Peptides against a protein of PDB entry 3HTU. Designs and how they scored, part 91

Target 1, 75 residues: chain A of PDB entry 3HTU
Amino acid sequence: RRPEEWGKLIYQWVSRSGQNNSVFTLYELTNGEDTEDEEFHGLDEATLLRALQALQQEHKAEIITVSDGRGVKFF

## One batch from the design tools (peptide; made by RFdiffusion4, then SolubleMPNN)

Design b2_p29_2_s4 (from b2_p29_2, 11 letters changed)
Fold by OpenDDE base, seed 4:
Formats: structure tokens, C-alpha cells, sequence
Structure b2_p29_2_s4 (fold): chain B 75 residues (1-75), chain A 29 residues (1-29)
């Protein structure tokens, strides 16, 4: 899958689960309990980041980078 | 919880950094 395709899957999960406007760490998206049954669970962080960047271009997410980590807010 | 309320508040205020911090804290509990 391309990053854009992963992004689509991730956003679909966010939408279906009613978690729009929620904030996640990158880790919990791919390693958290809430996504254990999702195809993107276990996705490497590099690919995840690219996927989220694709969503960001579509104004569906905002990657938050702080000095000690990263998170993402979905819209 | 109090942390959850603070998270909601941070999100409402657009304080992204605070939101991320609080989210991380919540995961530690």
C-alpha cells in the first residue's frame, strides 16, 4: 500500500469509531489496543508519518511535532 | 477524569502542545 492508501484506512477508522477531533500519539495509532484489529496496526512509524502527511494535505489531520515527541489531531 | 477534562479544554483552546502532552499522560494511566 502507498502512504496515501494507509492514510485512507486510518482516517476511515477514525471516522467509523467517532474519534474525529481526537488527538493521538503516533505510537498509539499503530501499537495501541484500540487499533489492534485494524490493518494499519503494526505499521512502521515512517510509513505512518507519510500517511498522516497525506491526510494533512487534505486537511483531515494535523501532525503536531514537539521537542519531545509527535502527535496527530484528526478532523 | 480531570486529565480528560483538561485535554478537552486544551483541544477547545487549540493548545496543540498541551493536548499532546495530556494525551500522553492519559496513556500512562
Amino acid sequence: as target 1 above (75 residues)
Amino acid sequence: SELEKKLEEALAKGDRKKAVELQAKLKEL
Scores: peptide ipSAE 0.037, ipTM 0.572, DockQ to the pose 0.116
Fold by OpenDDE base, seed 5:
Structure b2_p29_2_s4 (fold): chain B 75 residues (1-75), chain A 29 residues (1-29)
Amino acid sequence: as target 1 above (75 residues)
Amino acid sequence: SELEKKLEEALAKGDRKKAVELQAKLKEL
C-alpha cells in the first residue's frame, strides 16, 4: 500500500470510531489495543508518518512534533 | 521518540500511572 492508502485506512478508522478531534501518539495508533483489528496495526513508523503527512496535506490531520515526542490530531 | 519509547516501556511493565502521564504529556505538547 502507498502512504496515501494507509492514511485513508487510518482516517476511516478515526471517523467510524468517532474520534475526530482526538490526539494520538504515533505508537498508540499502530500498537494500541484500540487498533488491534485494523490493517494498519503494526505499521512501521516511517510509513505511518508518511501516511499522516498525506492526511495533513488534506487538512485531515496535524502532526505534533515536540522535543522528545510526536503525536497527531485528527480533524 | 524517546517519550514514546518510554510510554511503550511503561505499558509493557504495567506501570499505568507512568503511561498515562507520558501519554498526556505527548498529547498536550
Scores: peptide ipSAE 0.066, ipTM 0.664, DockQ to the pose 0.104
Fold by OpenDDE base, seed 3:
Structure b2_p29_2_s4 (fold): chain B 75 residues (1-75), chain A 29 residues (1-29)
Amino acid sequence: as target 1 above (75 residues)
Amino acid sequence: SELEKKLEEALAKGDRKKAVELQAKLKEL
């Protein structure tokens, strides 16, 4: 799958689960209990980041960077 | 990141208190 396709799957989960307007760490998205049944569970961080960047281009997500960590807010 | 790794480590050890602290730091700082 292309990063854009992964992004689509991730956002579909966000929408279906009612997690819009929620904030996640990158770890939570790929290793969290809430996504253990999703195809993107276990996705490598590099691909995940590219997927989220694609969503950011569509104004569906915003990547949050802190001094020593990253997260994402979905809209 | 290092904070995310520490969070993962805390979760693996079952240290839920530490995990919550690290998660809050990642989301609110």
Scores: peptide ipSAE 0.072, ipTM 0.676, DockQ to the pose 0.099
Fold by OpenDDE base, seed 2:
Structure b2_p29_2_s4 (fold): chain B 75 residues (1-75), chain A 29 residues (1-29)
Amino acid sequence: as target 1 above (75 residues)
Amino acid sequence: SELEKKLEEALAKGDRKKAVELQAKLKEL
């Protein structure tokens, strides 16, 4: 899958679960209990970041980048 | 925002409890 395709899957999960405007760490998205049944569970962080960057370009997410981790807010 | 900055700090420090609290506050905005 392309990063944009992963982004679509992630945002679909956010939307159908009613978590728009919620904040996550990148770890929670790929390793959390809430996403265990999602296709993007276990996705490597590099690919996840590119997916979220694609969403950010569409104004659907805002990425918070720090040295020891990352967060994201969905819109 | 200030809350986002604090979240960044909490994440950088590995303060999971604080990060969760800040996430909840950010959701309310």
Scores: peptide ipSAE 0.050, ipTM 0.609, DockQ to the pose 0.209

Design b2_p29_3_s1 (from b2_p29_3, 20 letters changed)
Fold by OpenDDE base, seed 5:
Structure b2_p29_3_s1 (fold): chain B 75 residues (1-75), chain A 29 residues (1-29)
Amino acid sequence: as target 1 above (75 residues)
Amino acid sequence: MEEEEERRKRREEKIEKLKKALEEKKKKE
């Protein structure tokens, strides 16, 4: 799958589960219990980041970087 | 089993701390 295709799957989960306007760590998205049954569970961080960047270009997400790490907020 | 639970708990605490920091930074933007 291309990064934008992964982004679509991720955002579909966000929308279906009512997680819009929520903040996640990158680890939480691919290793958390809430996404265990999703196709993107276990996705490598590099591909995940590219997927989120695609969503960011569509104004559906914002990648946030702090000294303690990186996360994402979905809209 | 206890070791796995401890590891999980440490990761969850780290995630919560990071999420809080991310939310605080977002509010300042």
Scores: peptide ipSAE 0.137, ipTM 0.609, DockQ to the pose 0.383
Fold by OpenDDE base, seed 2:
Structure b2_p29_3_s1 (fold): chain B 75 residues (1-75), chain A 29 residues (1-29)
Amino acid sequence: as target 1 above (75 residues)
Amino acid sequence: MEEEEERRKRREEKIEKLKKALEEKKKKE
């Protein structure tokens, strides 16, 4: 899958599960309990980041970087 | 060796710290 396709899957999960406006760490998205049954569970961080960047271009997500790491907020 | 429960707890603490930092950053924006 292309990063954009992963982004689509991720955002579909966010929207359908009612997780809009929620904040996740990158780790939570691919390693957390909430996504254990999702196809993108276990996705490598590099691909995840590209997927989220694609969503960010569509104004569907915002990647937030702080000294302690990175997370993402979905809209 | 680190036990699984200890590892999980450490990861959760890291996540909590990150989330807090993210929220603080959002407040400043």
Scores: peptide ipSAE 0.132, ipTM 0.607, DockQ to the pose 0.353
Fold by OpenDDE base, seed 1:
Structure b2_p29_3_s1 (fold): chain B 75 residues (1-75), chain A 29 residues (1-29)
Amino acid sequence: as target 1 above (75 residues)
Amino acid sequence: MEEEEERRKRREEKIEKLKKALEEKKKKE
């Protein structure tokens, strides 16, 4: 899958599960229990980041970096 | 060696701290 296709799957999960406006760590999205049944579970961080960047271009997400790490907020 | 439950708890605390920091940063943007 292309990063954009992964982004679509991720956002579909966010939207369908009512997780809009929620904040996630990158690790939580691919390794957390909330996404165990999703196709993007276990996705490598590099591909995940590219997928989230695609969503950011569509104004569906924002990648945020702080001193404690990096995460994403969905809209 | 660290027990799985302790490791899980440590990761959860890190996630909570990061989420809080991310929200605070977002409010100030």
Scores: peptide ipSAE 0.133, ipTM 0.604, DockQ to the pose 0.435
Fold by OpenDDE base, seed 3:
Parts: sequence; C-alpha cells; structure tokens
Structure b2_p29_3_s1 (fold): chain B 75 residues (1-75), chain A 29 residues (1-29)
Amino acid sequence: as target 1 above (75 residues)
Amino acid sequence: MEEEEERRKRREEKIEKLKKALEEKKKKE
C-alpha cells in the first residue's frame, strides 16, 4: 500500500470510531489497544508518518512535534 | 525483571504527559 492508502484507512477508523478532534501519539496508532483490530496496527513508524503527512495535506490531521515526542490531532 | 503491568503503566503515563504537551503546543499556535 502507498502512504496515501494507509492514510485513508487510518482516517476511516478515526471517523467511524468517533475519534475526530482526538490527539494520539504515533505509538498509540500502531501499537495501542484501540487499533488492535485495524489493518494498520503494527505499521512501521516511517510509513505511518508518510500516511499522516498525506492526511495533513488534506487538512484532516495535524502532526505536532514537542521535545517529548510526536503526535497527531485528527479533524 | 520488570512486570508487564508496570511497563504498561509507565508507558501510559509517558503517553499522557506527551498528549498534554501536544495540546498545550496546539493552543499556542
């Protein structure tokens, strides 16, 4: 799958589960309990970041980096 | 040997701290 395709799957989960406007760490999206049944669970962080960047270009997400790590807010 | 539950708790506390920092960062933008 291309990063954009992964982004589509991730955002579908966000929308269907009512997680819009929620903040996640990158770790939570691929290793968290909430996504255990999703296809993108276990996805490598590099591919995940590319997927989220694609969503950010569509104004569906914002990647935020702080000294303690990186996260994403979905819209 | 650290117990699995203790490792989980430590990770969750770190995540919560990060989320709070991310929200504060967002408010300032």
Scores: peptide ipSAE 0.136, ipTM 0.609, DockQ to the pose 0.439

Design b2_p29_3_s2 (from b2_p29_3, 20 letters changed)
Fold by OpenDDE base, seed 3:
Parts: structure tokens; C-alpha cells; sequence
Structure b2_p29_3_s2 (fold): chain B 75 residues (1-75), chain A 29 residues (1-29)
């Protein structure tokens, strides 16, 4: 799958689960219990980041970087 | 089992700290 396709799957989960406007760490999205049954669970961080960047271009997400790491907010 | 539990707790604490930092950053922007 291309990063854009992964982004679509991730955003679909966010929408279906009512997680819009929520903040996640990158680790939570691919390693958390809440996404254990999703296809993108276990996705490598590099591909995840590219997927989120694609969503950011569509104004569906915002990647936030701080000293303690990176997170993402969905819209 | 105890070692794995400790690693889990440490990871969760780091996640919590990151979320706090993200929240604080959003407040300042």
C-alpha cells in the first residue's frame, strides 16, 4: 500500500470510532490496544509518518513535534 | 513477567508526558 492508502485507512478508523479532534502519539496509533484489530496496527513509523503527512496535506490531520516526541491531531 | 510490566509502565509514563507537552504547546500557540 502507498502512504496515501494507509492514511485513508487510518482516517476511516478515526471517523468510525469518533476519535476526531483527538490527539495521539505515533506509538499509540500503531501499537496501542485501541487499534489492535486494525490493518495498520504494527505499521512501521516511517510509513506511518508519510501517511499522516498525506492526511495533513488534505487538512485532516496535524503532526506536532515536541522535545518528548511526535504526535498527531485529527480533524 | 514483572520486567515486562515495568517496561509497559515506563512506556505509558512517557506517552503521558508527551501528551502533556503537546497540550501545553497547543495552549501557547
Amino acid sequence: as target 1 above (75 residues)
Amino acid sequence: MEEEEERRKEREEKIEKLKEALEEKEKKE
Scores: peptide ipSAE 0.122, ipTM 0.590, DockQ to the pose 0.326
Fold by OpenDDE base, seed 4:
Structure b2_p29_3_s2 (fold): chain B 75 residues (1-75), chain A 29 residues (1-29)
Amino acid sequence: as target 1 above (75 residues)
Amino acid sequence: MEEEEERRKEREEKIEKLKEALEEKEKKE
């Protein structure tokens, strides 16, 4: 899959999950229990970042970097 | 079993710490 395709799958999950939190760590998205049944579970971080960057270009997400690590906010 | 639980707790604590840091950054922006 292309990064854009992964991004689409991720965003679809976020939109349909009904979760209260719109902020995720990268680890939560690919290794969390909430996504264990999703196709993008276990996705490598490099591909994940590219997917999120694609969503960011569409103003659907924002990658946030802090001293302790990276996360993403979905819109 | 205890080792697995400890590893899980450590990961969860790290996640929460990151989320807090993210929230703080968002407030400053």
Scores: peptide ipSAE 0.134, ipTM 0.597, DockQ to the pose 0.414
Fold by OpenDDE base, seed 2:
Structure b2_p29_3_s2 (fold): chain B 75 residues (1-75), chain A 29 residues (1-29)
Amino acid sequence: as target 1 above (75 residues)
Amino acid sequence: MEEEEERRKEREEKIEKLKEALEEKEKKE
């Protein structure tokens, strides 16, 4: 899959799952319990980041970088 | 088993700290 395709899958999960929280760490998205049944579970960080960047271009996500790491906010 | 639990706790703490940092950053923006 292309990064854009992964981004679509990730955003579909966020949008359809009715998540109460819109902010995730990158680790939570691919290694968290909430995504264990998702196709993108276990996705490598590099590909994940590219997927999120694609979503960011569509104004569907914002990658947030802090000293303690990176996260993403979905819209 | 004990090592795995310890690793899990460490990861959870890191996640918590990151989320707190993200929240603080959002408040300041």
Scores: peptide ipSAE 0.131, ipTM 0.597, DockQ to the pose 0.374
Fold by OpenDDE base, seed 5:
Structure b2_p29_3_s2 (fold): chain B 75 residues (1-75), chain A 29 residues (1-29)
Amino acid sequence: as target 1 above (75 residues)
Amino acid sequence: MEEEEERRKEREEKIEKLKEALEEKEKKE
C-alpha cells in the first residue's frame, strides 16, 4: 500500500471509532489496543509518518512534535 | 507476567504524558 492509502484507512478508523480524543501518539495508533483489529496495526513508524503527512496535506491531520515525542491531531 | 505488565504500564504512562504535552502545545498554537 502507498502512504496515502494507509492514511485513508487510518482516517476512516478515526472517523468511525467515536473517539473522544482527537490527539494520538504515533505509538498509540499502530500499537494501541484500540487499533488491534485494524489493518494498520503494527505498521512501521516510517510508513505511518508518511501516511499522516499525506493526511496533513489534505488538512485532515496535523503532526505535532514536542520534546517528549510526536503525535497527531485529526480534524 | 508481572514484568510484562510493568512494561505495559510504563508505556501507558509515557503515552499519557505525551498526549498531555501534545494537548498543551495545541493550545499554544
Scores: peptide ipSAE 0.133, ipTM 0.601, DockQ to the pose 0.430

Design b2_p29_3_s3 (from b2_p29_3, 19 letters changed)
Fold by OpenDDE base, seed 3:
Structure b2_p29_3_s3 (fold): chain B 75 residues (1-75), chain A 29 residues (1-29)
Amino acid sequence: as target 1 above (75 residues)
Amino acid sequence: KEEEEKKKKEREEKIKKLKEALEKKKKEE
């Protein structure tokens, strides 16, 4: 799958689970208990970041960087 | 098993700290 396709799957999960406007660490999205049944569980961080960047270009997410790491907010 | 549990706990603590930082950043914006 292309990063954009992964982004679509991730955003679909966010929307269906009612997680809009929620904040996640990158680790939580691919390694958290809440996403164990999702296709993108276990996705490598590099591909995940590219997927989120694609969503950001569509104004569906914002990647936030702090000293302790990176997170993402979905809209 | 004990080593794996320790690793899990360390990861959870890092996540907690990161989320706190993210929330702080969000409030400042």
Scores: peptide ipSAE 0.181, ipTM 0.633, DockQ to the pose 0.286
Fold by OpenDDE base, seed 1:
Order: sequence, then C-alpha cells, then structure tokens
Structure b2_p29_3_s3 (fold): chain B 75 residues (1-75), chain A 29 residues (1-29)
Amino acid sequence: as target 1 above (75 residues)
Amino acid sequence: KEEEEKKKKEREEKIKKLKEALEKKKKEE
C-alpha cells in the first residue's frame, strides 16, 4: 500500500469510531490496544508518518511535535 | 511476564505525558 492508502484507512477508523478532534501519539495508532484489529496496526513509524503527512495535506490531520515526541490531531 | 507488564505500564505513562504536552501546546496555539 502507498502512504496515502494507509492514511485513508487510518482516517476511516478515526471517523467511524467517532474520535475526530482527538489527539493520538504515533505509537498509539500502530501499537495501541484500540487499533489491534485494524490493518494498520504494527505499521512502521516511517510509513505512518508519510501517511499522516498525506492526510495533513488534505486538511484531515495535523502533526504536532513537542519536546517529548510527536502526535497527531484528526479533523 | 512481570517485566512485560512493567514495560507496558511505562509506555502508557509516556503516552499520557506526551498527550498532556500535546494538549498544552494545542491550547497555546
């Protein structure tokens, strides 16, 4: 799958679960209990970041960087 | 098993701290 395709799957999950405007760490999306049954669970961080960047270009997400790490907010 | 659970808890604490930092930054923007 291309990063954009992964982004689509991730965003679909966020939308269907009613978690829009929620903040996630990158780790939660691919290693969290809430996504254990999702296809993108276990996805490498590099590919995940590319997927989220694609969503950000579509104004569907915002990647936030702080001293303790990176997270993402979905819209 | 105990070591695995300990690592899991540590990860959860890190996630919590990071999310708090993210929320703080979001409010400042």
Scores: peptide ipSAE 0.172, ipTM 0.623, DockQ to the pose 0.361
Fold by OpenDDE base, seed 4:
Structure b2_p29_3_s3 (fold): chain B 75 residues (1-75), chain A 29 residues (1-29)
Amino acid sequence: as target 1 above (75 residues)
Amino acid sequence: KEEEEKKKKEREEKIKKLKEALEKKKKEE
């Protein structure tokens, strides 16, 4: 799959999951309990980041960087 | 195993700390 395709799958999950929070760590998206049944579970961080960057270009997400690591906010 | 549980807790603590930092930065923007 292309990064854009992964991004689509991730965003679809975010949209339908009804999550209380719109902010996730990168680890939560690929290793969290909430995504265990999703195709993108276990996805490598490099590909995940590219997928999120694609979503960011579409104004559907914002990658946030802090001293302790990176996360993402979905819109 | 005790070691596995320790690693799990460490990961969870890291996630918690990162989320707190993310929320803090989010509020500043």
Scores: peptide ipSAE 0.208, ipTM 0.648, DockQ to the pose 0.352
Fold by OpenDDE base, seed 2:
Structure b2_p29_3_s3 (fold): chain B 75 residues (1-75), chain A 29 residues (1-29)
Amino acid sequence: as target 1 above (75 residues)
Amino acid sequence: KEEEEKKKKEREEKIKKLKEALEKKKKEE
């Protein structure tokens, strides 16, 4: 799958699970319990980041960077 | 197993700290 396709899957999960406006660490998205049964669980961080960047271009997510790492807010 | 548990705890602490930082930044924006 292409990054944008992964992004679509991720956002579909966010929307269906009612996680809009929620904040996640990148780790939580691919390694958390909440996404354990999702296709994108275990996705490498590099691809995940590209996927989220694609969503960001669509104003569906915002990647947040802090000193301790990166997270993402979904809209 | 012990090493795995240690790594897991470290990750959890990192996540917690990051989330706190994200929440603070979110409020400041």
Scores: peptide ipSAE 0.178, ipTM 0.632, DockQ to the pose 0.268

Design b2_p29_3_s4 (from b2_p29_3, 18 letters changed)
Fold by OpenDDE base, seed 3:
Structure b2_p29_3_s4 (fold): chain B 75 residues (1-75), chain A 29 residues (1-29)
Amino acid sequence: as target 1 above (75 residues)
Amino acid sequence: EEERERERKEREEKKKKLEKALEEKEAAK
């Protein structure tokens, strides 16, 4: 899959899962309990970041960077 | 088990920092 295809799957999950959280750590998306049954579970960080960057270009997400790591806010 | 607990706590703290950073960004607008 291309990064934008992964991004689509991730965003579909965010939109349909009924999650009340809009901010996630990268770990939560690929290693969290809430995504265990999703195709993107276990996705490598490099590919995940490219997927999120694709969503960011579509104004559907914002990647947040702090000294201790990164996360993402979905819109 | 103690190691897993420490790792979970660290992830929670990192998420809190992300949320705080977002709040600070909004406050600065």
Scores: peptide ipSAE 0.343, ipTM 0.757, DockQ to the pose 0.528
Fold by OpenDDE base, seed 4:
Structure b2_p29_3_s4 (fold): chain B 75 residues (1-75), chain A 29 residues (1-29)
Amino acid sequence: as target 1 above (75 residues)
Amino acid sequence: EEERERERKEREEKKKKLEKALEEKEAAK
């Protein structure tokens, strides 16, 4: 899958679960129990980041960077 | 078990920092 395709799957999950406007760590998206049944569970961080960047370009997400980590907010 | 608990707490604290950073960024807009 392309990053854009992964982004679509992730955003679909966020929308279906009603978690728009929520903040996630990258870990929660790929390693959290809430996504265990999702295809993107276990996705490598590099690919995840590219997927989120694709969503960010569409104004559907904002990647947040702090000194000791990264996260994302979905819109 | 103790190690897993420490890791969980660290992730929670990192998330709080992210949420705070987001709040600050949004307030600055």
Scores: peptide ipSAE 0.350, ipTM 0.763, DockQ to the pose 0.700
Fold by OpenDDE base, seed 1:
Structure b2_p29_3_s4 (fold): chain B 75 residues (1-75), chain A 29 residues (1-29)
Amino acid sequence: as target 1 above (75 residues)
Amino acid sequence: EEERERERKEREEKKKKLEKALEEKEAAK
């Protein structure tokens, strides 16, 4: 799958779960309990980041970077 | 188990920092 395709799957999950406008750590998306049954569970961080960047270009997400970590908010 | 608990707590704290950073960025707009 391309990063954009992964982004689509992730966004679909967020939307269907009613978790829009919620903040996630990158860890929660790929290693969290809430995504254990999702296809993107276990996705490597590099590919995840590219997927989220694709969503960000579509104004569907915002990647947040702080001194000790990164996260994302979905819209 | 204690290590896992510490790791979970650390992730929760990082998440709070992310949320705060987002609020600050939004307020600055």
Scores: peptide ipSAE 0.350, ipTM 0.764, DockQ to the pose 0.716
Fold by OpenDDE base, seed 5:
Formats: C-alpha cells, structure tokens, sequence
Structure b2_p29_3_s4 (fold): chain B 75 residues (1-75), chain A 29 residues (1-29)
C-alpha cells in the first residue's frame, strides 16, 4: 500500500471507531489494543509517518512533536 | 509485568505531554 492508502485506512478507523480522544501517540495507532483488528496494526513507524503526512497535507491530521516523542491529532 | 506497567505509564505520560503541547499550540493561534 502507498502512504496515502494507509492514511485513508487510518483516518477511516478514526472516523468510525467512536474514539473520544482525537489525539494519539504513534504507538497507540500501530500497537494499541484498539487497533488490533485493523490492517494498519503493526505498521512500521516510517510508513506510519508517511501516511500521517499524507493526511496532514489534506488537513485531516496534524503531527505533533514534543521533546520526547511524537503524536497526531485528527480533524 | 512490572516492566510492561512502566512502559505503559511512560506512554501515558508522553500522551499527556502531547495533549498539553497541542492545547498550548492551539491557544497560541
């Protein structure tokens, strides 16, 4: 899958999962219990970031960087 | 198990930091 395709899958999950919090750590997306049944579970961080960057270009997400990690907010 | 608990706690703390950073960033806009 291309990064854009991964991004689509991730965003679809966010939109339909009923998650109250729209802010995620990268770990939660690919290693969290809530995504165990999703195709993107276990996705490597590099590919995940590219997917999120694709979403960010579409203004559907914002990658957040702090001193000790990264996360993402979905819109 | 103790190691897993520590790792989970660390992730939770990181998430809180992310949320706080986002809040501050949005407030600054």
Amino acid sequence: as target 1 above (75 residues)
Amino acid sequence: EEERERERKEREEKKKKLEKALEEKEAAK
Scores: peptide ipSAE 0.346, ipTM 0.763, DockQ to the pose 0.667

Design b2_p29_4_s1 (from b2_p29_4, 21 letters changed)
Fold by OpenDDE base, seed 5:
Structure b2_p29_4_s1 (fold): chain B 75 residues (1-75), chain A 29 residues (1-29)
Amino acid sequence: as target 1 above (75 residues)
Amino acid sequence: MKELLEKVKKKAKELEKKREEEEKKEELE
């Protein structure tokens, strides 16, 4: 899958589960309990980041960088 | 993990406040 396609799957989950306007660490999004049944569970961070960047271009997400890691806020 | 999450959430909240302030300024212009 292309990053944009992964982004679509991720955002679909965000919308279906009512996680809009929520914040996640990158690890939580792909390794958390809430996404165990999703296709993107276990996705490598590099690919995840590219997917989120695609969503960010669409203003559906914002990647947040802190001193010791990254997260994302969905809109 | 919780520590990182809290840091991300804190920064997200700060960014949200900035967005709200920017929206208010634009509405008053």
Scores: peptide ipSAE 0.332, ipTM 0.763, DockQ to the pose 0.886
Fold by OpenDDE base, seed 4:
Parts: structure tokens; sequence; C-alpha cells
Structure b2_p29_4_s1 (fold): chain B 75 residues (1-75), chain A 29 residues (1-29)
């Protein structure tokens, strides 16, 4: 799958689960309990980041960087 | 893990405030 395709799957989950405007760490997005049944569960961080960057270009997400990690806010 | 999440959430809130302030500024211009 291309990053854009992964991004689509992720955003579909966000929309279905009502997680719009929610904030996640990159880890909990792919390793958390809430996404265990999703195809993107276990996705490597590099691919995840590219997927989120694609969503960010569409103004559907914003990647947040702090001193010791990263997260994302969905819109 | 929880600590990182809290840091991300705090920064997210700060970014949201900045966006709101920018929007208000643009509305006044």
Amino acid sequence: as target 1 above (75 residues)
Amino acid sequence: MKELLEKVKKKAKELEKKREEEEKKEELE
C-alpha cells in the first residue's frame, strides 16, 4: 500500500470511531487497544509517518513533535 | 508512555490556541 492508502484507512477509522479532534501518540495509534482490529495496527512508524504526512497535506491531521516523541491530532 | 501522551496533548492544545488566535486576527484585518 502507498502512504496515501494507509492514510485513507487510518482516517476512515478516525471517522468511524468518532475520534475526530482526538490526539494520539504514534505508538498508541498503531499499537494501542483501540486499533487492534484495524489493518494498520502494527504498521511501522516510518510508513505511519508518511501516511500521516499525506493526511496532513489534506488538512485532516497535524503531526505534533515534542522533545521526546511525536503524536498526531486528527480533524 | 503516558507522559509522552500528556506532552503531545499539551502541545496540541497550545497549537489549537495559536490557530484560534490567528483566525481571530485575520477576522479583524
Scores: peptide ipSAE 0.330, ipTM 0.762, DockQ to the pose 0.885
Fold by OpenDDE base, seed 3:
Order: C-alpha cells, then sequence, then structure tokens
Structure b2_p29_4_s1 (fold): chain B 75 residues (1-75), chain A 29 residues (1-29)
C-alpha cells in the first residue's frame, strides 16, 4: 500500500470510531489497544509518518512534534 | 509513554489557544 492508502485507512478508523479532534502519539496509534483489529496496527513509523503527512495535506490531521517524540491530532 | 502523550496534548492545546487569540485580535482590529 502507498502512504496515501494507509492514510485513508487510518482516517476511516478515526471517523468510524468518532475520534475526530482526538490526539495520539505515533506509537499509540499503531501499537495501542484501540487499533489492535485495524490493518494499520503494527505499521512502521516511517510509513505511518508519510501516511499522516498525506492526511495533513488534506487538512484532516496535524502532526505535532515535541522534544521527546511526535503525535497527531485528527480533525 | 504517558509523559509523551501529555506533552503532545499540551502542545496541541497551546496551538489551539494561539489560533483563538489571533482570531480575537483580528476581530478587535
Amino acid sequence: as target 1 above (75 residues)
Amino acid sequence: MKELLEKVKKKAKELEKKREEEEKKEELE
């Protein structure tokens, strides 16, 4: 799958679960309990980041960077 | 993990406040 396709799957989950405006760490998004049944569970961080960047271009997400790591806010 | 999440949430809230303040500033001008 291309990053844009992964992004689509991620955002579909966000929308279906009603988690718009929620905030996640990158690790939590792909390794947390909430996404255990999703296809993108266990996705490598590099691919995840590219997927989120694609969503960011569509104004559906914003990547947040702090000193200890990164997270994302969905819209 | 918990610490990182809190830092991310805090920064997200700060960004939201900045946007609200900028909008308020423009409205008052």
Scores: peptide ipSAE 0.341, ipTM 0.769, DockQ to the pose 0.962
Fold by OpenDDE base, seed 1:
Structure b2_p29_4_s1 (fold): chain B 75 residues (1-75), chain A 29 residues (1-29)
Amino acid sequence: as target 1 above (75 residues)
Amino acid sequence: MKELLEKVKKKAKELEKKREEEEKKEELE
């Protein structure tokens, strides 16, 4: 799958679960309990980041960088 | 892990406030 396709799957989950405007760390998005049944669970962080960057271009997400790591807010 | 999440959430809230402020500013212009 292309990063954009992964982004689509991720955003679909966000929308279905009613978690628009929610915030995640990159780790919990792919390794957390809430996404265990999703296709993108276990996705490598590099691919995840590219997927989120694609969503960011569509104004559906914003990647947040802090000193200890990164997260994302979905819109 | 919770510490990182809290930091991200805090920064996200700050970004939201900034976006709202910029939106209000644009509406007034």
Scores: peptide ipSAE 0.328, ipTM 0.761, DockQ to the pose 0.888

Design b2_p29_4_s2 (from b2_p29_4, 23 letters changed)
Fold by OpenDDE base, seed 4:
Structure b2_p29_4_s2 (fold): chain B 75 residues (1-75), chain A 29 residues (1-29)
Amino acid sequence: as target 1 above (75 residues)
Amino acid sequence: MEELLEKAKKKAEELEEKRRKEEEEKLKE
């Protein structure tokens, strides 16, 4: 799958679960309990980041960098 | 948006700290 395709799957989950406007760390997005049944669960961080960057270009998300890691806010 | 971003950053930090603590406890077992 291309990054854009992964981004699509991620955003679909966000929308279906009513998680719009929520903030996640990159870790909980791929390793959290809430996404255990999703295809993107366990996705490597590098690919995840590219997927989120694709969503960011579409203004559907914003990647947040903090001192102890990275997160993402969905819109 | 700027204020919202700051709140998001704070939330992200809290989540990372929570994860770190959980991992730490896991390693102690």
Scores: peptide ipSAE 0.139, ipTM 0.553, DockQ to the pose 0.085
Fold by OpenDDE base, seed 3:
Structure b2_p29_4_s2 (fold): chain B 75 residues (1-75), chain A 29 residues (1-29)
Amino acid sequence: as target 1 above (75 residues)
Amino acid sequence: MEELLEKAKKKAEELEEKRRKEEEEKLKE
């Protein structure tokens, strides 16, 4: 799958689960309990980041950089 | 991981507040 396709799957989950306006760490999205049944669970961080960047271009997410890692806010 | 999440939430809130203020100031003009 292309990053855009992964981004689509991720955002679909966000929308279906009512997680809009929520903030996640990158780890939570791919390793968290809430996404265990999702196709993107276990996705490598590099691909995840590219997927989120694709969503960011569509103004559906914003990647947040902090001193000790990265998170993402969905809209 | 919890610390990172809290930092991310705080930064997100700060960004939103900044955007809100900028939009509010534009309305006054």
Scores: peptide ipSAE 0.204, ipTM 0.644, DockQ to the pose 0.889
Fold by OpenDDE base, seed 2:
Structure b2_p29_4_s2 (fold): chain B 75 residues (1-75), chain A 29 residues (1-29)
Amino acid sequence: as target 1 above (75 residues)
Amino acid sequence: MEELLEKAKKKAEELEEKRRKEEEEKLKE
């Protein structure tokens, strides 16, 4: 899958689960219990970032960078 | 990890406030 396709899957989950406006760490998104049944569970961080960047271009997400890591806010 | 989440949430709140302010400014004009 292309990063954009992963982004689509991720955002679909966000929307279906009512997680819009929620904030996740990148780890929680791909390794958390809430996404265990999702196809993107276990996705490598590099691909995840590219997927989220694609969503960010669509104003569907904002990657949050702090001194000790990164997170993402979905809209 | 929880600390990161809190930091992320705090920054997200700041972003939301910024966006809200920008939207409010746009609506006032």
Scores: peptide ipSAE 0.209, ipTM 0.649, DockQ to the pose 0.828
Fold by OpenDDE base, seed 5:
Structure b2_p29_4_s2 (fold): chain B 75 residues (1-75), chain A 29 residues (1-29)
Amino acid sequence: as target 1 above (75 residues)
Amino acid sequence: MEELLEKAKKKAEELEEKRRKEEEEKLKE
């Protein structure tokens, strides 16, 4: 899958689960309990980041960088 | 991880406020 396709899957989950405007760490998205049944669970962070960047270009997400890691807010 | 999330949430609030202000400015014009 392309990063954009992963992004689509991720955003679909966010939307279906009603978690728009929620904030996640990148780790939570791929390793969290909430996404255990999702196809993107276990996705490597590099690919995840590219997927989120694709969503960010569509203004569907914003990657949040802090001193000790990164998170993402979905819109 | 939890500390990171808290920091992310705080920054998200700042981001949201910024976006709100920008949108508000667009409405004024």
Scores: peptide ipSAE 0.211, ipTM 0.656, DockQ to the pose 0.812

